# Designs tried in a protein design run: peptides against a protein of PDB entry 6RO1. Part 198

Target 1, 216 residues: chain A of PDB entry 6RO1
Amino acid sequence: LGKEIEEYIHKPKYCLPFLQPGRLVKVKNEGDDFGWGVVVNFSKKSNVKPNSGELDPLYVVEVLLRCSKESLKNSATEAAKPAKPDEKGEMQVVPVLVHLLSAISSVRLYIPKDLRPVDNRQSVLKSIQEVQKRFPDGIPLLDPIDDMGIQDQGLKKVIQKVEAFEHRMYSHPLHNDPNLETVYTLCEKKAQIAIDIKSAKRELKKARTVLQMDEL

## One batch from the design tools (peptide; made by RFdiffusion4, then SolubleMPNN)

Design b2_p29_8_s4 (from b2_p29_8, 14 letters changed)
Fold by OpenDDE base, seed 1:
Structure b2_p29_8_s4 (fold): chain B 216 residues (1-216), chain A 29 residues (1-29)
Amino acid sequence: as target 1 above (216 residues)
Amino acid sequence: DAEEFLKIRKRLEPYIDPKRFVKGEIYIY
């Protein structure tokens, strides 16, 4: 459901009107979660599909992201990497393919006109951190239907399923349980133990199979 | 099942809090 919503939001036809300078966006590239960054600008690049020769425009958004300083030193050859949790990092303008936007906020920041100075870039990080303090439950998202105007019936059905799930969640006795976080932690631990048991059983089965082959 | 519920919740986490969908734009200076 959440991923299905993201698949709509990151489509250029829906998100481009909202990629104004200062817009907060969340960037994720495979295993690299950059978290929240700020849109600087976007560009349309002409791309020719290698298989069809059709013009498929690539949309690149320049996003000010918190990057690892180590990745920046190597930046001549490597893509910027997200700052480690305990790392201060450095704010850098990173070109991002629009489909790598995992979320778009209703929040827009004022950004310095000149982002070449490190201090100007780092000031934007302070602003992001202030927004995060103002929204402890998470930075607010654009409504994909009401704000982004997405009319797709598939998305509407996904949202309805989310709302129905939320209603069931809020009506569930565990939701009002003051120990809910403890129950979640216990359920996550139980799920991890179940994975570990399943992996151990697989390794045991492999080991038994090897032993049976050595006895043949 | 509580475990299935939690898996779905984690998957929906960005969207489960109605407070996360704010109508309109917020400008912070």
Scores: peptide ipSAE 0.112, ipTM 0.612, DockQ to the pose 0.486
Fold by OpenDDE base, seed 4:
Structure b2_p29_8_s4 (fold): chain B 216 residues (1-216), chain A 29 residues (1-29)
Amino acid sequence: as target 1 above (216 residues)
Amino acid sequence: DAEEFLKIRKRLEPYIDPKRFVKGEIYIY
């Protein structure tokens, strides 16, 4: 159901009015999840469809995203890659096709006017992290009907199904269980420990590989 | 850092309307 909603909200006719500088957006490109970034600007590019000669405008949004260090070295020739969970990464302005926006937040940030200095870009990452701390259940999203004004009946039917699902979820006895927060926290801790173990195993493997290369 | 959090909170206050958002659960399915 969430993916069906995404197919509506990422359409230029709906999302462009909300792509102001400082808007929080989530970016996903195929298997690459960049997570939350900040809109810097957007541009309309004229594209001519090669088969029809029709003008099909492409919309590109520049988004400040947390990228891997490898993406920094090859930024001129290679597509940016998201920072690994255990990596600090670096904030970069990445041109993104508008249809790759998976979510649009109600939140906007004040951003530095000059994003050329690394420190200015990294200050925005700190701001995103503090927003995430403030919203432990997730960064708040624009309402596609009430905030974005989408009138599509297909979307309204999807939303009704989601609301019915949410109602069933919130009506479930476990949702009001005082242990639910404890169970959720334990599940999150378990998931984090699993990530940390996987990270530690990767670093151990790298260290062993380096030692083996130094012995050659 | 608590001071940094408070500074960011003050900056975000004009842009956070708790009445004008959908819950994250809406986008799970």
Scores: peptide ipSAE 0.029, ipTM 0.524, DockQ to the pose 0.078; fails the geometry check
Fold by OpenDDE base, seed 5:
Structure b2_p29_8_s4 (fold): chain B 216 residues (1-216), chain A 29 residues (1-29)
Amino acid sequence: as target 1 above (216 residues)
Amino acid sequence: DAEEFLKIRKRLEPYIDPKRFVKGEIYIY
């Protein structure tokens, strides 16, 4: 259900008006969870689908993300990777396809005009961390209906199902079961493993596609 | 540093920016 909501939110027709500089967004790329970053800019790239001649515009958002220092050393050829939990990492401006936005916050930050200096980029991380401290229950999200103005009946039905599920979850006797956290942690781990497997399969498919293109 | 705190505080003023599609190449130089 949450994933179904994400599928609406990351659509350019809904999210683009909210991708102003300083907007907090979550970025997930396959198995890589960058967490919360800050929108720097967005651009529209004209992509012509080679097979259909249809103009499928690609929207790229530049997001300031916490990246691993190891991935930055290899940055000439490798995609930026998220910083490990125990790693400080480095804030980098990463071009992200709009469909990789998993969440959009109601929070918008003032960002430095020049993000070339490392100190200016790291100052934004401090600002994100301060927002997280102010919102211990999580950074507030834009409401897809009230804030984003999405009138899609499919989304409304999904939200109603989520609300009904949440109500059932909170009313369920298992909600007070101390083992529920363990079950949730196991379900989250299983879901993460499933995402990682799906990511690895996509990478393998991409690698095979690249190999097939190099063999042509 | 008090100045750093003030900078962070100013940054954290939530702009509920109204719906203006800022059509512009925001070149962050």
Scores: peptide ipSAE 0.047, ipTM 0.630, DockQ to the pose 0.025; fails the geometry check
Fold by OpenDDE base, seed 3:
Structure b2_p29_8_s4 (fold): chain B 216 residues (1-216), chain A 29 residues (1-29)
Amino acid sequence: as target 1 above (216 residues)
Amino acid sequence: DAEEFLKIRKRLEPYIDPKRFVKGEIYIY
């Protein structure tokens, strides 16, 4: 259900009005989860030639993200990578395609005017961490219907399913279980393992396809 | 520190929408 909501909110026609400087956004690129970052600005890339069909213009948002120090050394040739869980990382302004935004927060921050100094960038990380402390259940999101004004009936049906799921969860006996946090952690780990298995199977299939092409 | 916390809180307060959508502890896949 969350992924279905993401497919709506990351569309430029819906999210661009909310990509103001200081907006908290979540960035995910395939296997790379950057977590929460802060919008600095966005730009429209020039339309591909009018003779290539109705390709929606590409939008790039500059997002201040926590990156690995290793990836920053290679930043001239390689895409930035998220900081490892065990590393401090460094806040870096990363150009991100708008469709890689997985969430948009109801929270907007005051950001330093000059983000060139490392200390100014790291001060924004501290602000994100304080927001996370204030919202232990997760950083609050823009409501896709009420805040973002999305009128799509498919999204409304998804939201109704979410609300119904929430109601069922709060009414479930496990909600008051003192081991709930442990159960959630185990469920998340199980879900992640299932994703990783699916990814590994896809990579294996791609590798086999390449080998078959090299044998032709 | 407490001073840094207060500065951050002051920067956040005007920009928290009370109408926010909150997932709570519910994991939606």
Scores: peptide ipSAE 0.039, ipTM 0.496, DockQ to the pose 0.056

## One batch from the design tools (peptide; made by RFdiffusion4, then SolubleMPNN)

Design b2_p30_1_s1 (from b2_p30_1, 15 letters changed)
Fold by OpenDDE base, seed 1:
Structure b2_p30_1_s1 (fold): chain B 216 residues (1-216), chain A 30 residues (1-30)
Amino acid sequence: as target 1 above (216 residues)
Amino acid sequence: SEREKRIEEVLKKLEEEEEKRRKEEELEKE
């Protein structure tokens, strides 16, 4: 359900009006969770699809993200990587495809005009950390209906299902039942099994592709 | 600028990774 909401909010037709400088956003890329960053700017790039020759516009947002110092040394050849949990890291302006935005906050920060100095970029990290202290239950999100104005009936149905599920969970007498941990553990185990099956299928497909390449 | 060139290089890599992922997903649906 949370992932289904993400599939709406990261669409350019919905999120672009909210990608102003200083907007807090979460970035995830191929299992790399950068956490919360700050929008610097966005741009539209023209791309030509190699197979159809059709123009497919790409939207790129420059986001201040906490990056590992190791990834910055190879910045010409490697994508930025998130800072390790115990690493201080360094705030860097990273170009991100808009579909990699996993969340958009209602919060906007004032950012320094010049982000070239390291100290100016690191000051933004301090500001993010201060916002996180003010919101211990998490940084507030834009409402996809009320704030973003998304009229999609599919999203409305997803939200209604989430609300109904949450209401059922909070109204259920099992909310204080120690068996809730067992149900959560079973759901997590089922989710992990689904991930493992998907991983195993990818490995099997890679192995088949390698075998087909060896037969060619 | 050198900044624009770095942005274009990173964009090109992200596009290549996305295209690779899309091809892998298309192959997973067949």
Scores: peptide ipSAE 0.012, ipTM 0.304, DockQ to the pose 0.015
Fold by OpenDDE base, seed 2:
Structure b2_p30_1_s1 (fold): chain B 216 residues (1-216), chain A 30 residues (1-30)
Amino acid sequence: as target 1 above (216 residues)
Amino acid sequence: SEREKRIEEVLKKLEEEEEKRRKEEELEKE
């Protein structure tokens, strides 16, 4: 069910208007989960499909992601790899195809104008971690219907199934599975989350100013 | 620019991976 929603939200026709600088997004590539990163920039590339001669527009989003230091040493030849859970890693700007976005947050962060210095990139990681601390049940998502304006009947049916499944799990006393409580708490908290996002943005802006002052 | 070259290299790799995955999915349907 979560994967079926992902198949809608990562489509360029739906997600492009929301890929502004500072938007929190979750990135997955095959078995690699980068977790939450921050949109830096968006670009459209045209590629020619070798078999059709048709220009299929490819959409690339540059995302600031926590990468393993090992993958950075080989960055000329190898794709960036996610940092291990126990690793500090390093924040890097990684070009990502839009279809690899597994989630889009309602949260937008301020980002430094110059991301060339390591300290400026790591300051964004501190900001992501502060957002995660404020949202223990998970970083708030954009609503695909209310926020993204997706009118697809297939998605509406998927959401109705998710809501019905989650409602059944909340009604079933045996499903104290902490992973399933997270999705229902996301829908009910949506209104509260919108208020908390505005508060979190204001405080993250303050925290960034303080951290920049402590590094000066 | 050097940034544009990195984007093009990643696009090429991701297209190769997506084409490989599409071929694997076609083989699973046959």
Scores: peptide ipSAE 0.014, ipTM 0.315, DockQ to the pose 0.018; fails the geometry check
Fold by OpenDDE base, seed 4:
Structure b2_p30_1_s1 (fold): chain B 216 residues (1-216), chain A 30 residues (1-30)
Amino acid sequence: as target 1 above (216 residues)
Amino acid sequence: SEREKRIEEVLKKLEEEEEKRRKEEELEKE
């Protein structure tokens, strides 16, 4: 269900309007979780599907991501790797296919105009960390329906299923089925995402009010 | 900034193209 929501959010038709410079996004590439980064820019690349001759536009977002210093030494030939949890890492602008965005935040940061200096890139990491400190339960997500305007009935059904499952979990203390725990951990992650979306909407309303008050 | 405006314009155009494509696909299914 959380993955099913991600399948909607990362679609170009839904997420592109929200990929403005400074937007917080979460990037995952296969087994590599880069965590939260910041959108720097966006580009559309023409791609021709070799088998159909159809133009399949590739959407590339440049995202400032925390990368392993080890991967950066080999960066001429190797893909950037995420920084290890205990590693400081280095913020790098990484071209990311839009479908690799696992989450989009409601938060948009100010970014330095020049990201060539390491200090300017690392300042953005500090800003991400400050946002993470402000949101201990997780960085607020864009709501797919209310913020992103996704009208897809499939997504609405997924959300309704999540909400109905959450409601059933709270209404039936099924104390006794051990097979529930594995379903519970997956559904708690989904429930937590939905709760985080709802709480994040409330906090985004508050934070927009606070950020608008700090810009006034 | 001028760069932000250009990006927003590109994003808006991409939205319009995607919406147009969606309407065309809906019309082709009718």
Scores: peptide ipSAE 0.000, ipTM 0.241, DockQ to the pose 0.017
Fold by OpenDDE base, seed 5:
Structure b2_p30_1_s1 (fold): chain B 216 residues (1-216), chain A 30 residues (1-30)
Amino acid sequence: as target 1 above (216 residues)
Amino acid sequence: SEREKRIEEVLKKLEEEEEKRRKEEELEKE
């Protein structure tokens, strides 16, 4: 359900008006979770789809993100990687495709005018950490209907399902069960096993395709 | 500018990753 909401909010037609400098955004690229960063700027690039010749504009947002020091040394050849949980990391301005924004906050920060000095970039990390301390249940999100003005009936149905599910979850007798954490851990393990089965089926199909190419 | 070059390099890598993912998803549907 949260992922279904993400499929609406990351669309340029909905999120672009909210990508102002200082906006808190969450960035995720495949397996790389950068967590919360701060919008610095955005740009529109003309893209020509190679198969259709249609002009599909790409939207790139520059986001100040906590990156690993290793990825910074290889910055000429490698993509930026998120800092490890145990690593201090360094704040860097990273260009990100708009569809990689997993969340948009209602919070906007004041950012330094000059982000070239390391100390100015690291001061923004301290500000993000202060916001996280003020919101123990998580950084507040923009409301997709009330704040973003999304009128899509599909999204309204998703939100109604989320609200009904949350109400059912919090009213369920298991919510007060000390074993709830154990049940959640078992559900997460079951979800991980389902992902691993899907991954193993993909690898088996790739291996069969390679074998079929060697037999042809 | 050096900033525009960095944006173009990241776009190129993300397009290559998206094309790879699309080919993997097409292989899953067959």
Scores: peptide ipSAE 0.014, ipTM 0.320, DockQ to the pose 0.015; fails the geometry check

Design b2_p30_1_s2 (from b2_p30_1, 17 letters changed)
Fold by OpenDDE base, seed 1:
Structure b2_p30_1_s2 (fold): chain B 216 residues (1-216), chain A 30 residues (1-30)
Amino acid sequence: as target 1 above (216 residues)
Amino acid sequence: SSMEKKIKEVLEKLEKEEEERRKEEEEEKK
């Protein structure tokens, strides 16, 4: 359910107006969960599809994320990795593809104008942690309908199904049919694998495009 | 590149897991 909503939220046509500097966003790249970061800026890059010559615009958002110190020491060609739970890490500005945004918050933070100093970047982490302390149930999300104005009937039907299911689950707590949890877990796993395959196919296409650009 | 090989291996694994799950869902429908 939440993942079907993510498939709408991360679409550039919906999320770009909300990617202002200071916006809190969650970043997840396959197995790499960066958690909450802060938008610094976004850019549109022209990409040419190798087979069709069609322009496929790439949307890149620079996000200040808590990264592993080990990943920052590795060459500029290696993707930053999230800090381990027990690691202090370091806040770093990471270029992220817009479709890797798993959540967008209603919260915007003030960010330093110069993020080159480590202390300025770490001050933003303190601000994120303060917001997390204020919202123990989780950082507030943008509502896809009310805040983002998404009019997609598919999304409305998904939300209605979620609400109807939640209502049925809460109204009939005795229908903890272990089969229903199993079917839902299987459906969620299937949906996740479909998302992961689609993500990995996009990443493979991009890796090929980068290699083709490096061979030019 | 080493990255493309790794992405390809991950894709092949995910596609295999999707196909196995599709077979299980088709068997449960019989």
Scores: peptide ipSAE 0.013, ipTM 0.322, DockQ to the pose 0.011
Fold by OpenDDE base, seed 3:
Structure b2_p30_1_s2 (fold): chain B 216 residues (1-216), chain A 30 residues (1-30)
Amino acid sequence: as target 1 above (216 residues)
Amino acid sequence: SSMEKKIKEVLEKLEKEEEERRKEEEEEKK
């Protein structure tokens, strides 16, 4: 269910108005979880699709993220990597594709005007840690309906199902029922299957478009 | 596919339970 919400919030149509400087965002790239970072700026890059010549705009957000010092040494050739749990790391401004945002917070921080000094970047990490201390149950998220104004009926149905499931979990005295983990795993599998079907449909559409161009 | 059938059955069960809950809430308000 949380993953289904992510599929809506990372869409440029919905999230771009909320990507102001100082906004807390969570960044995940494949296996690399950067955790919480802070939006510095946003840019729209024109990209031309190599096969159709169509303008497909790439949305890039510069996010201040805690990176490993090892990845920074190789910054000319390698993408930034998240700091290990036991590593202090260093806060760096990383260009991130908007679809890699896994969460958007209601919280906005004041950021230094000049982020070139290391101390100014590290001060933002201290501010993130202070916010995390104030919210022990997690940093508050933007509500996709009330805050982001997402009118998608599919999302509304997902949220209603989450709320109904949470209500059932809290109302059932069997908080320790091993069936709850099984239900969560089944819901995650169902969400993954829905993503996989949507991906497969997109690939099939791309493959059909390529086949039609080769027959032309 | 057998998986699409199972997904439909789970969705229909959830829709029935939501409709029953809505009827119970309407009866408690009378």
Scores: peptide ipSAE 0.000, ipTM 0.205, DockQ to the pose 0.014
Fold by OpenDDE base, seed 4:
Structure b2_p30_1_s2 (fold): chain B 216 residues (1-216), chain A 30 residues (1-30)
Amino acid sequence: as target 1 above (216 residues)
Amino acid sequence: SSMEKKIKEVLEKLEKEEEERRKEEEEEKK
């Protein structure tokens, strides 16, 4: 479910109105999980498809992310890498393609007007960590239907099927049947594999698009 | 299992509906 919702929420037609300064967002790029960052701004870039000459607008969001210090020492042309779990890292403003947003929070933070000083950027990390402490079950997400106004019938059918499944799991508390947990775990694994294959196919298509942006 | 078949059917229906909508959006652009 969460990954199927992700396929809708990262579309520019749905998420752009919510990419205001201070919005909490999660960023994932292939194997790189940056975790929670803060939107600074967004821009529309004109892009011309090399094979068709068609205008395909690229949407880039500048996100303040916790980056590895090693990736910051490498030249301005290398992609930023997420900080390791045991690394302090450093908060940097990173240009991110909008389709790499894995989650959008209902929470907006107050951010300093000037993010050039390191101390101002690190103060935002402290604010993110404080929000995470206040929400031990996870930072609250925007509702795709009620908050984002997504009218897609495919998304509505997915949500209805998962809600009906969750309701059936909770309504039958007596089926601690070890077979049901095994079937659920196998179904989750197959759904996860199908999502991972779809993700990998999209990542392969995206890696080709990022290589085209490095040639600009 | 009956549940695996249902999840597979849901995924196949979603994939088909996504392809049909992509074709409709491509036809509307012509």
Scores: peptide ipSAE 0.006, ipTM 0.223, DockQ to the pose 0.014; fails the geometry check
Fold by OpenDDE base, seed 2:
Structure b2_p30_1_s2 (fold): chain B 216 residues (1-216), chain A 30 residues (1-30)
Amino acid sequence: as target 1 above (216 residues)
Amino acid sequence: SSMEKKIKEVLEKLEKEEEERRKEEEEEKK
């Protein structure tokens, strides 16, 4: 289910309208989980398929990601690597193929206009960490139907299965299974997250209004 | 998370039960 939803949301036809500067996105490349980063910009690159001569457009999103300092020293030839759990790391702008986006948040941060200074990039990490503190159960996702407007019947069936599962979890009497309490705590947490998203959207709108006033 | 694993396990069980029910309904129609 989570992977099945991912197969829809990372498609350019669905996600491109939401890849604005400051959008929180989760990036995963094979075994490399970068976690949450911030969209800087996106670009369309012309790619020619070697076997068909057909133009297959590649969509590249520049994402500010927490990278290992070791990978940055080797940056001339090696792909950026995620920071180790115990490593502070460094925020870097990394070009990411759109299909490597594992999640897209409803949250959009303000980003500094100049990301060349290390301090400006690290300030964005502090902002991500503050959002994560506000959402202890996870950063809120865009709804594929309500927010992204995806009309695909395959995705609708997947979502209906999730909703039916959620409904069954809510409708079954709390059997004293300690596993059910964990799932109820998580559903209450998801409901609280939805309320906290509405609050965070209001605060972000206020903060953006304040920052626009300080630039004026 | 432990939750994502549990949700995945329950969804895999539900998909398996739906697939078994679909096979039973296809066998009853034959």
Scores: peptide ipSAE 0.005, ipTM 0.226, DockQ to the pose 0.009

